# Designs tried in a protein design run: peptides against a protein of PDB entry 7RZF. Part 54

Target 1, 358 residues: chain A of PDB entry 7RZF
Amino acid sequence: PFQEEHLKQLYKIVPIKDIRNLYVTFPIPDLQKYYKSNPGHYLGHLIGHEGPGSLLSELKSKGWVNTLVGGQKEGARGFMFFIINVDLTEEGLLHVEDIILHMFQYIQKLRAEGPQEWVFQECKDLNAVAFRFKDKERPRGYTSKIAGILHYYPLEEVLTAEYLLEEFRPDLIEMVLDKLRPENVRVAIVSKSFEGKTDRTEEWYGTQYKQEAIPDEVIKKWQNADLNGKFKLPTKNEFIPTNFEILPLEKEATPYPALIKDTAMSKLWFKQDDKFFLPKACLNFEFFSPFAYVDPLHCNMAYLYLELLKDSLNEYAYAAELAGLSYDLQNTIYGMYLSVKGYNDKQPILLKKIIEKM
Target 2, 358 residues: chain A of PDB entry 7RZF as posed
Amino acid sequence: PFQEEHLKQLYKIVPIKDIRNLYVTFPIPDLQKYYKSNPGHYLGHLIGHEGPGSLLSELKSKGWVNTLVGGQKEGARGFMFFIINVDLTEEGLLHVEDIILHMFQYIQKLRAEGPQEWVFQELKDLNAVAFRFKDKERPRGYTSKIAGILHYYPLEEVLTAEYLLEEFRPDLIEMVLDKLRPENVRVAIVSKSFEGKTDRTEEWYGTQYKQEAIPDEVIKKWQNADLNGKFKLPTKNEFIPTNFEILPLEKEATPYPALIKDTAMSKLWFKQDDKFFLPKANLNFEFFSPFAYVDPLHSNMAYLYLELLKDSLNEYAYAAELAGLSYDLQNTIYGMYLSVKGYNDKQPILLKKIIEKM

## One batch from the design tools (peptide; made by RFdiffusion4, then SolubleMPNN)

Design b1_p11_6_s4 (from b1_p11_6, 6 letters changed)
Fold by OpenDDE base, seed 5:
Structure b1_p11_6_s4 (fold): chain B 358 residues (1-358), chain A 11 residues (1-11)
Amino acid sequence: as target 1 above (358 residues)
Amino acid sequence: MKPTFPRVLFL
């Protein structure tokens, strides 16, 4: 386990690849025994959230960060880490102290709001859906995985333990959240910009790095992180499926899409699933426009329109993706293609949101 | 001009 001397450290690391990454790492207790409540997953879900008022949304708005991942990571036996990892822009590399301040502001927001049972319930429901409709894995990989996790879970629960949440434990959420403090931080900045500025070489991989103590003044700035009014908890995920009814096969079900509607403005083909029997659908829309590809200007305008439309849909995209819904928008030589895929129950909601933005 | 029919394919 890291001792106090190993905390409040900054590592400047030279990568082989041209990458810019920030790792903010907190030592946490071993949470393995708490798999039924999974408090680290709860915090990872919120800290790693991509919706409006999220940490990532704010850091993206500043132009400092491209992607964010938050969550628990296994350490050695008897301890774990909570890690917030971000992909840095060139500008973000200049603002690492401020990025970490925003992380602590978001963590402070989570402390102020306290543990939310509804967020746990959403995580539980999402994981239950993921378990229930889990795709078939390759037997070799699956058996090897199961054999590995038998060291951590009861035999009776080994198939469910990574998915099925059972217990809301606000005490454990608070316990983990209490470890996410500036005094417990380890920071690693990965960038080629540190080439020739390092004084150490890692023994095993030959990675060049510099280790520095984080100044006490910087730690104090992070300890005094205020409530940033831009940070909000996510809204309830409206895309979580609740109906998994599979309609019986129609007696006249054809192996091919049947034309079920033909009008001057639309044609509709339908094919029922006769193979997988999943509560999923694929909605595909082809919009025709005589202007879409008439000249280079119209083609570029149609492209720009779709990029703007995609950008305007980002607020829903993440919540839909979490719920196993996806959409795709593409330019075609005839106009535009829209696809909506996933659990059929909430597809009308996502489709409506897309059409309202169009 | 191909007729501008929105095609909705339910697969």
Scores: peptide ipSAE 0.000, ipTM 0.370, DockQ to the pose 0.012
Fold by OpenDDE base, seed 1:
Structure b1_p11_6_s4 (fold): chain B 358 residues (1-358), chain A 11 residues (1-11)
Amino acid sequence: as target 1 above (358 residues)
Amino acid sequence: MKPTFPRVLFL
């Protein structure tokens, strides 16, 4: 495990690829034995959230970060890490100290709100859905995976242990949050801008890097992270499916879509699923407009409209995706195409939100 | 999603 001399360190790393990444790493206890409560997944869900009032939303609004991932990672036997990773913009590379300050402000918000049982319940429900409707894997890969995880889980639980949550443990959530402190931080910045500015080479891969102690004044700045009023817990995910009923196959079910509505303004085709028997649907809409492709100006306006529409839907896209819903919006030579896919139960909610923004 | 971090960061 890392000793005190390995904490409060900054690594400037030269990548082979043209990438800009920040990794903020905290040593944490081994959470493997707590798989039934999975406190690291709870914290990863909140810290890695992409909705309004999230850490990512604020960092994106400043133009500093493109993507954010938070969660636990295995280290070696008997310890883990909690890592927050962000993809940096060129501007974000200049504001790394401020980005990390915002991370600690968000963590401070999580401490102030305390563990939320409803958030745990949503994680439980999402994971239960993911387990119940898990796709068929290739036997060779699946067997090798199961053989590997048999070292960590009881035989009777080996299929469920990575998915099914059973216990809300606020004490364990607080225990992990107590490790997410500036005094326990390791920071790595990955950028080609450090080329020719490094003094060390990694032994195994030849990676060029520089190691520096983080100044005590910077650590103190992060320790004094206030409550930023822009940070909020996510709202309840309205897209989590609760109905998984599969309707019986109709006696007259055709192998092809049947025309069930024909009017001057609309045609509707329907096909019942006769193959997969999943509580999922695929809704496809083609909207016709004589203006969509009449000239280059109208074509570009129709494109810009869809990009603005997608941007206006970003607040729902992440919550829908977590719940196994997706949408797609495309320009066509005739107008616009909309697709909505996933669990059928909450598709009407997502479709309604899309149509209300259109 | 489980974060897939590149192996490079075990410095």
Scores: peptide ipSAE 0.008, ipTM 0.539, DockQ to the pose 0.475
Fold by OpenDDE base, seed 3:
Order: sequence, then structure tokens, then C-alpha cells
Structure b1_p11_6_s4 (fold): chain B 358 residues (1-358), chain A 11 residues (1-11)
Amino acid sequence: as target 1 above (358 residues)
Amino acid sequence: MKPTFPRVLFL
């Protein structure tokens, strides 16, 4: 486990690839015994959220961060880490102190709001769906995984323990959240901009790095992180499926898509699932426009329109993706293609939102 | 995807 001398450290690391990453790491207790409540997953879900008022949404709005991942990571036996990792822009590389300040402001917002049972329930429902409709894994990989996790879970629970949440434990959420403090931080910045500015070489990989103590003034700035009014808890995820009914196979079900509607403005093809029997559907729409590809200007306008449409849908896209829904929007030489895939229960909601933005 | 952090950051 990290000793006090290993805390409040900044690592400047030279990558082989041209990448810009920030890792903000906190040592946390071993949470393995708390798998039924999984407080680190709860915090990872909120810190890693991409919706309105999220940490990522604010950092993206500043042009500092492209992606964010938050969550627990296994250490050795008896300790874990909580890590917030971001992909930095070139501008974000200049604002690392401010990015970390925003992380602590969001963490402070989570402290102020306290543990939310409804958020835990959403995580529980999402994980239950993921377990229930889990795809078949390759036997060799699956067996090796199960053999490994038998060291951590009861035999009876070994298949469910990584998925099924049972207990809302606000005390454990608060306990983990109390470890996410500036005095416990380890920061690593990965960038080629540190080439020729390092004084150490890692023994095993030859990675060039510099280690510096984080100044006490910077730690104090992060400790005094205020409540940033831009940060909000996510709204309830409306895309979480609740109906998993599989309709009986129609007696006249064709092995191929059947034309069920033909009009001057629309053709509709339908094929029932006769193979997988999953509460999932694939909705595919081809929109025809004689203007979409008439000249280079219209082609570029159609492209820009779709990029703007995708951008306007980003907030819904994340919530939908968490719930096992996805959409795709593409330009075609004939117009536009829209696909909506996933659990059929909430597809109409996602489709409606897409069409309302179009 | 479980983030595969570079092992180097934990040394």
C-alpha cells in the first residue's frame, strides 16, 4: 500500500504514442467484501457520468477533456484504488490543476447531496439487465475468468457477484467518498511534451518520467474546492428497460423481411426474431432526399447537419447506451440512414427524441 | 471495458 511519502505526488510521464492522459488516483480500502453493495461502482457511475451537469460535460465545455473514466481498480490483496482518468486536449494539458479542481468540486457535490438510493437502484437494474441478457463468452476465456473469481466470491454467487447488486449501503459510499481527498491523491500526466524534461527511467519498460511533490498551495486549493453550481446529479435514466416480454412467433413469420406497409412516401419491412428470442429490436430508417448528394455543397451541408444532430443528441446517447440502446446516423448517397438498436421497450423513447431533434 | 492502466503508474 502507498505510504504517506507516495501521496501528493505528480508524475510526468513520456509515452511512446502521442497521447495526452491524466490519471488521478486515490488509495481506497479493499472493497471486495462489499461486492453486494459495490460502493466503488456507485461512485464510478456518477463521476464517470456523461450527462448534463456531469464532470465530463463541464470539462468538455471548457475544451480540456475528450473522455473521462471513473472507477475502482484492483490493487493487491487488502487495498484498491479509485482512479479518474481523462483524455486531455492540448489545451487541457495546460489546465491540469483546474481539471483536478473540477474533479474535487464534483466530489464535493456528491458529498453535499449524499448517497442516493434511486441511483443505486438504477445501477442495480442496469446490472440485472446486463446479467440476464449476457452474451455467450468464449468458453476458454469464461472458464479462466470464473476460476480466477472463485478466490473472491462464494461458489453459489460466483456467476452473479460481478453483476447483481443487493444492498444499498450509504455508509460505504460515504466511506469511499471520504478517501477521495487531495491529501490522498497521486497524479500522473502522460504527454510527449515531457520529452527531454524527465530525470528518471522506469526499470522494466524504460519509460521516462519525472516525479515531483505537488505544492502544498495546490493541495490547499483542491481542499478548498467549492460547490460549483454547474454540477448536478444526473436525471433518472428513462431508457432502462422494464418490459422484457417476447412476443410469440407469428404463424406466418417469414424467414425474410416482409413488406407490411407500402405508400407513396414510405415502405416498411418487418422481420420477427425467429432465432435469438431476445427483447431487442433493430429499427433501420433510410430517408431519401434528392438534395443530399446533388452537389458538393449539399453533401457537406448534409454531413454538417448530421454532426450537429449527433452533438445535440449526446446527452441522450450516453443514457441510452448505459441502458443497452444505441443509435447510428450516417449520410448516404440517397440521403440519411438512422439505426436504433437494443431493448425494444424504450426504443420508442429514443426514436422520438431523435426525431424531435431532426 | 475494464481500463487497462499502464502497470508503470503503480510502481
Scores: peptide ipSAE 0.007, ipTM 0.519, DockQ to the pose 0.551
Fold by OpenDDE base, seed 4:
Structure b1_p11_6_s4 (fold): chain B 358 residues (1-358), chain A 11 residues (1-11)
Amino acid sequence: as target 1 above (358 residues)
Amino acid sequence: MKPTFPRVLFL
């Protein structure tokens, strides 16, 4: 386990690839025995959330971060890490201290709100859906994976242990949150901008790095992280499917899409799933406009319209994606293509939101 | 997504 001397450290690392990454790492207790409650997943879900009032949303709004991932990671036996990883912009590389301040402000928001059972229930439901409708894996890979996880889980639970949540443990969530403190931080900044500014080489990979103590003033600044009023808990995910009913096959089910509606303004083709028997659908819409591709101006306007539409939908996209829904919007030579895919139960909700933004 | 952290960060 890391000793006190290993905490409050900053690593400046030179990558081989042109990448800019920040890793904010907290040593945490081994949570493996708590897989049924998975408090690290709960915190990873919230810290890694992409919706309004999320850490990522604020950091993106400042132009500092492109992507964010939060969660637990295995260490060695008897300890783990909680890691917040962000992809930095060039501007974000200049604002690392402020990015980390925002991380601690968000963590402070989580402390102030306390553990939320409804958030745990959403994680439970999402994981249960993911387990229930898990795709078939190649036998060789699957067997090798199962053989590996048998070291961590009881034989009876080996198939379920990575997915099924059983116990809401607010005490464990608070215990992990108590480890997410500035005094327990390890920071790594990965950027080519540190080339020629390093004093150490990693023995195993030859990675150039510099290690520095984080100044006590910076630690104190992060310890005094206030409640940023921009940070909010996510809203309930309305896209989580609850109905998994598979409708019976129609007696006259065609092997190809049948034209079920023909009007002057719309044609509708339908094909029932006769192969997979999943509570999933693919809704595909082609919108025809005689103006979409008449000239370069209209083509560019149609492109810009879709980019603005996608941007306006980002709020819903993440929540939908978590729930196993996806959408796609593309320009066509005839107009616009929309696809909505995933669990059929909540597709009408996502479709409605897309159409309301159009 | 399970974060694929670079192996280098765990030394």
Scores: peptide ipSAE 0.007, ipTM 0.525, DockQ to the pose 0.516

Design b1_p11_7_s1 (from b1_p11_7, 5 letters changed)
Fold by OpenDDE base, seed 2:
Structure b1_p11_7_s1 (fold): chain B 358 residues (1-358), chain A 11 residues (1-11)
Amino acid sequence: as target 1 above (358 residues)
Amino acid sequence: MKPELPRVMFL
């Protein structure tokens, strides 16, 4: 286990690739025995959220961060890590202290709101869907994975333990959240900008790095992280599927798409799934406009319109993706193509939101 | 995703 001397450390690391990454790491207790509640997954879901009022949304708005991942990682026996990892912009590399301040402000928001049973329920439902409709893995990889996890889970639960949440444990969420403090932090910054500024070399890969103590003034700044009014909990994910009914194959089901509607303004083709029998659908729309490709100006306007439309839909994209829904928007020589894919239950909700933004 | 950390973070 890390002693106090191993905490409050900053590592400046030179990568081989031109990458800019920040790793904010907290030593936490071994959570393996708590897999049925998985408090680290709950916190990773919120800290790693991409919706309005999320940590990532604020850091993106400042131009400092491109992507964010939050979650638990296995350590050695008897301890784990909670890690917040971000992809830094060039500007974000100059604002690492302020990025970490925002992380602690978000963590403080989570403390102020307390554990939310509805968020746990969403995580439970998402994981249950992911388990139930899990794709077939390559047998060799799957067997090796199962053999590895047999060291951690009962034989009866080995298939379900990584997915199925059973217990809401607010006490364990608070316990993990109490470890996410500035006095318990280890920071790594990965950038080529540290080339020639390092004093150590890692033994196994020859990675050049510098280790420094984080100044007590910076630790105190992070300890005094206030509530930032820009941070809010996510709204409920309306895209989580609840109906998984597979309709029986119609007696007249054709092996090809059948024309089921023909009007002056629309044609509709339908094909029932006769092969996979999944509670999933693919909706494809082609919109025709005589103006979309009439000249180079209109073509560029149609392109710009779709880019603006995609940008306006970003608020829903993450929540839809978490729920196993996706959309795609493309310009065509005839107008626009829209595709909506995933679990059929909530596709009408996503489609409605797309149409309302159009 | 579980983040990949440089080994130096575990020293």
Scores: peptide ipSAE 0.012, ipTM 0.539, DockQ to the pose 0.671
Fold by OpenDDE base, seed 3:
Structure b1_p11_7_s1 (fold): chain B 358 residues (1-358), chain A 11 residues (1-11)
Amino acid sequence: as target 1 above (358 residues)
Amino acid sequence: MKPELPRVMFL
């Protein structure tokens, strides 16, 4: 376990690859016994959220980060870590103190709002869907994984324990959130910009690094992180499927797509799933326009239109993805292609939002 | 994806 001397440390690390990463790490208690409530997953879901008012959305709006991952990581026996990892832009590398300030502002927002049972319920529902419709893994990998997790879970629960949430434990969420403090932080910055500026070499991999104490003034700035009014809890995820009914195979089901509608303006092909029997669909739309590829100007306008459309849909993209929905928008030489895939229950909602933005 | 942290963070 890290002692006090190991806290409030900054590591400047030289990577082999040209990468820019920030790791903000907090030592936390071992949460393994709390797998039924999984408070670290709850916090990881919120801190790692990509929707409006999220930590990532604000940091992206500043041009400082590309991606963010939040969550618990196993340590050794008797302790874990909570880690916030971001992919830094070149500009973000200059603003690491401010990025971490925004992390603490978001954490402070989570403290102010308190644990939300509806967020836990969404995590529970998402994990239940993920468990129920889990893909087949390679037997060798799966058996090795199960053999490993038998050390942590009852035999009866070993298949479900990593997925099925059972208990809302606001006390445990608050307990973990109380460990996410500046006095408990370890920071690593990974960048080639530290080449020739390091004084240590890691024994096992030869990784060049520098270790520095984080100045007390910086720790104090992070401790005094105000509520940033740009941070909000996510809205309810409207894309979480609730209906998993699989319609019976039609007696006249064709092995190929059948033309079920033919009009002057539209053709519709349908094929029922005769193989997988999943509550999923693939909706594919090809929009034809004689203008889409008539000249270089129209081609560039059609491209720009789709980029703007994608940008206008970003608010839904993450929530849809979490719920096992996806969309794709592409320019074609004939016009535009739209695909909507995933659980069929909420596809009409996503499709409607796409069409309303078009 | 669980971030792979450099081992130096665990020293």
Scores: peptide ipSAE 0.007, ipTM 0.547, DockQ to the pose 0.674
Fold by OpenDDE base, seed 4:
Structure b1_p11_7_s1 (fold): chain B 358 residues (1-358), chain A 11 residues (1-11)
Amino acid sequence: as target 1 above (358 residues)
Amino acid sequence: MKPELPRVMFL
């Protein structure tokens, strides 16, 4: 286990690739035995959330971060890490202390709100969907994976243990949150900007780095992280499918899309799934406008419109993606293409939101 | 995604 001398450390690391990353790492107890409640997944879901009021949303709004990942990682035997990893912009590389302050403000928000059973239930439902509709893997890879997992889980649970949540454990969530403190932090900044500014070389890969103690004043700033009113818990994910009914094949099911509606303003083709038998659909819309591509101005206006539309839909994109829904918006020479794909149950909700933003 | 950390963080 890390001793006090291993905590409150900053590592400046030179990458081989031109990347800018921040890793904020907290030593945590081994949570392996708690896989049925998976408190690290609960916290990773919230800290790694991309919706309005999320940590990522705020850090993106400042132009400091492109992507964020939160979650538990295995350490050595008998301990784990909770890690917040962000992809830094050039500007974000200058604001690492402030980025970490925002992380602690978000963590403080999670402490203030306390563990939410509804969030656990969403994680449970999402994982159950992911398990139930898991794609077929190549037998060799799958067998090798399962053989590895057998070291961690009972034989009877080996297929389910990575997915199925069973127990809401607010006590374990609070226990992990109590480890997410500035006094328990290890920070790594990965950037080529540290080239020629390092004093150590890692023995195994030759990675150049510098280790520094984080100043006590910086630790105190992070310890005094206030509640930032921009941070909010996510709203309930309305896109989580609950109906998985597969409708019977129609007696006259055609092998090709059949024209089921023909009007002056719309044509509708339909094909039932006769192959996969999944509770999924693909909705594809081609919108025709004689103005969309008539000249360079209209073409650029149609492009700008779609970019603005995509930006306006970002608030739903992440929640939809988590729920196994996706959309795509493209300019065509005739107008606009929209695709909505995934579990059919909540596609009408996503489609409605897209149309309301159009 | 599980973050890939530099090995230095685990030393």
Scores: peptide ipSAE 0.013, ipTM 0.551, DockQ to the pose 0.693
Fold by OpenDDE base, seed 5:
Structure b1_p11_7_s1 (fold): chain B 358 residues (1-358), chain A 11 residues (1-11)
Amino acid sequence: as target 1 above (358 residues)
Amino acid sequence: MKPELPRVMFL
């Protein structure tokens, strides 16, 4: 376990690859025994959220961060880490202190709101869906994984333990949140900009780094992180599937798509799944416009329109993705292509949202 | 994706 002398440390690390990353790491207790409640997953879900009012949304709006990952990671025996990892822009590399301030502002927002049972229930439902409709893994990899996790879970639960949440434990969520403090932080900045500015070499990989104590003034600034009014809890995920009914195969089901609607303005082809029997659908729409490719100007306007449409849909994209829904928007020589894929139950909701933005 | 943390953070 890290002693106090190992906390409040900044590591400036020279990568081999041209990458800019920030790792904000907190030592936490071993949460393995709490797999039925998984408080680290709850916090990772919120801190790593990409929707409106999320940490990532604000850091992106500043131009400082491209991606964010939040969650627990296994440490050595008897302890874990909670880690917030961000991909830094060139500008973000200059604003690391302010990025970390925003992280603590978001964590402070989570403390102020307290543990939310509905968020736990969404995590439970998402994980249950992921378990129920889990794809077939390669037997060798799967067996090796199961053999590894048998050290951590009862034999009877070994298949379910990583997925099935059973217990809402607000006490454990608060316990982990209490470890996410500036006095308990370890920061690593990974950038080639530190080349020739390091004084240490890591023994195993020869990684060049510099270790510095984080100034007490900076720690105090992070300890005094206010409630940033831009941070909000996510809204309920409307895309989480609840109906998994598989309709019986139609007696006249053809092996090919059948034309089920033909009008002056639309043709609709339908193919029932006769192979996988999953509660999933693929909706494909081709929109025809005589203007889409008439000249280079219209082609570029059609491209710009789709990029703006995609940007306007970002608010739903993450929530849909979490729920196992996806969409794709492409320019075609005829106009526009839209695809909506995933669990069929909530596809009409996502499709409606897309059409309302068009 | 599980963050590939520099080992220096775990030492």
Scores: peptide ipSAE 0.013, ipTM 0.545, DockQ to the pose 0.655

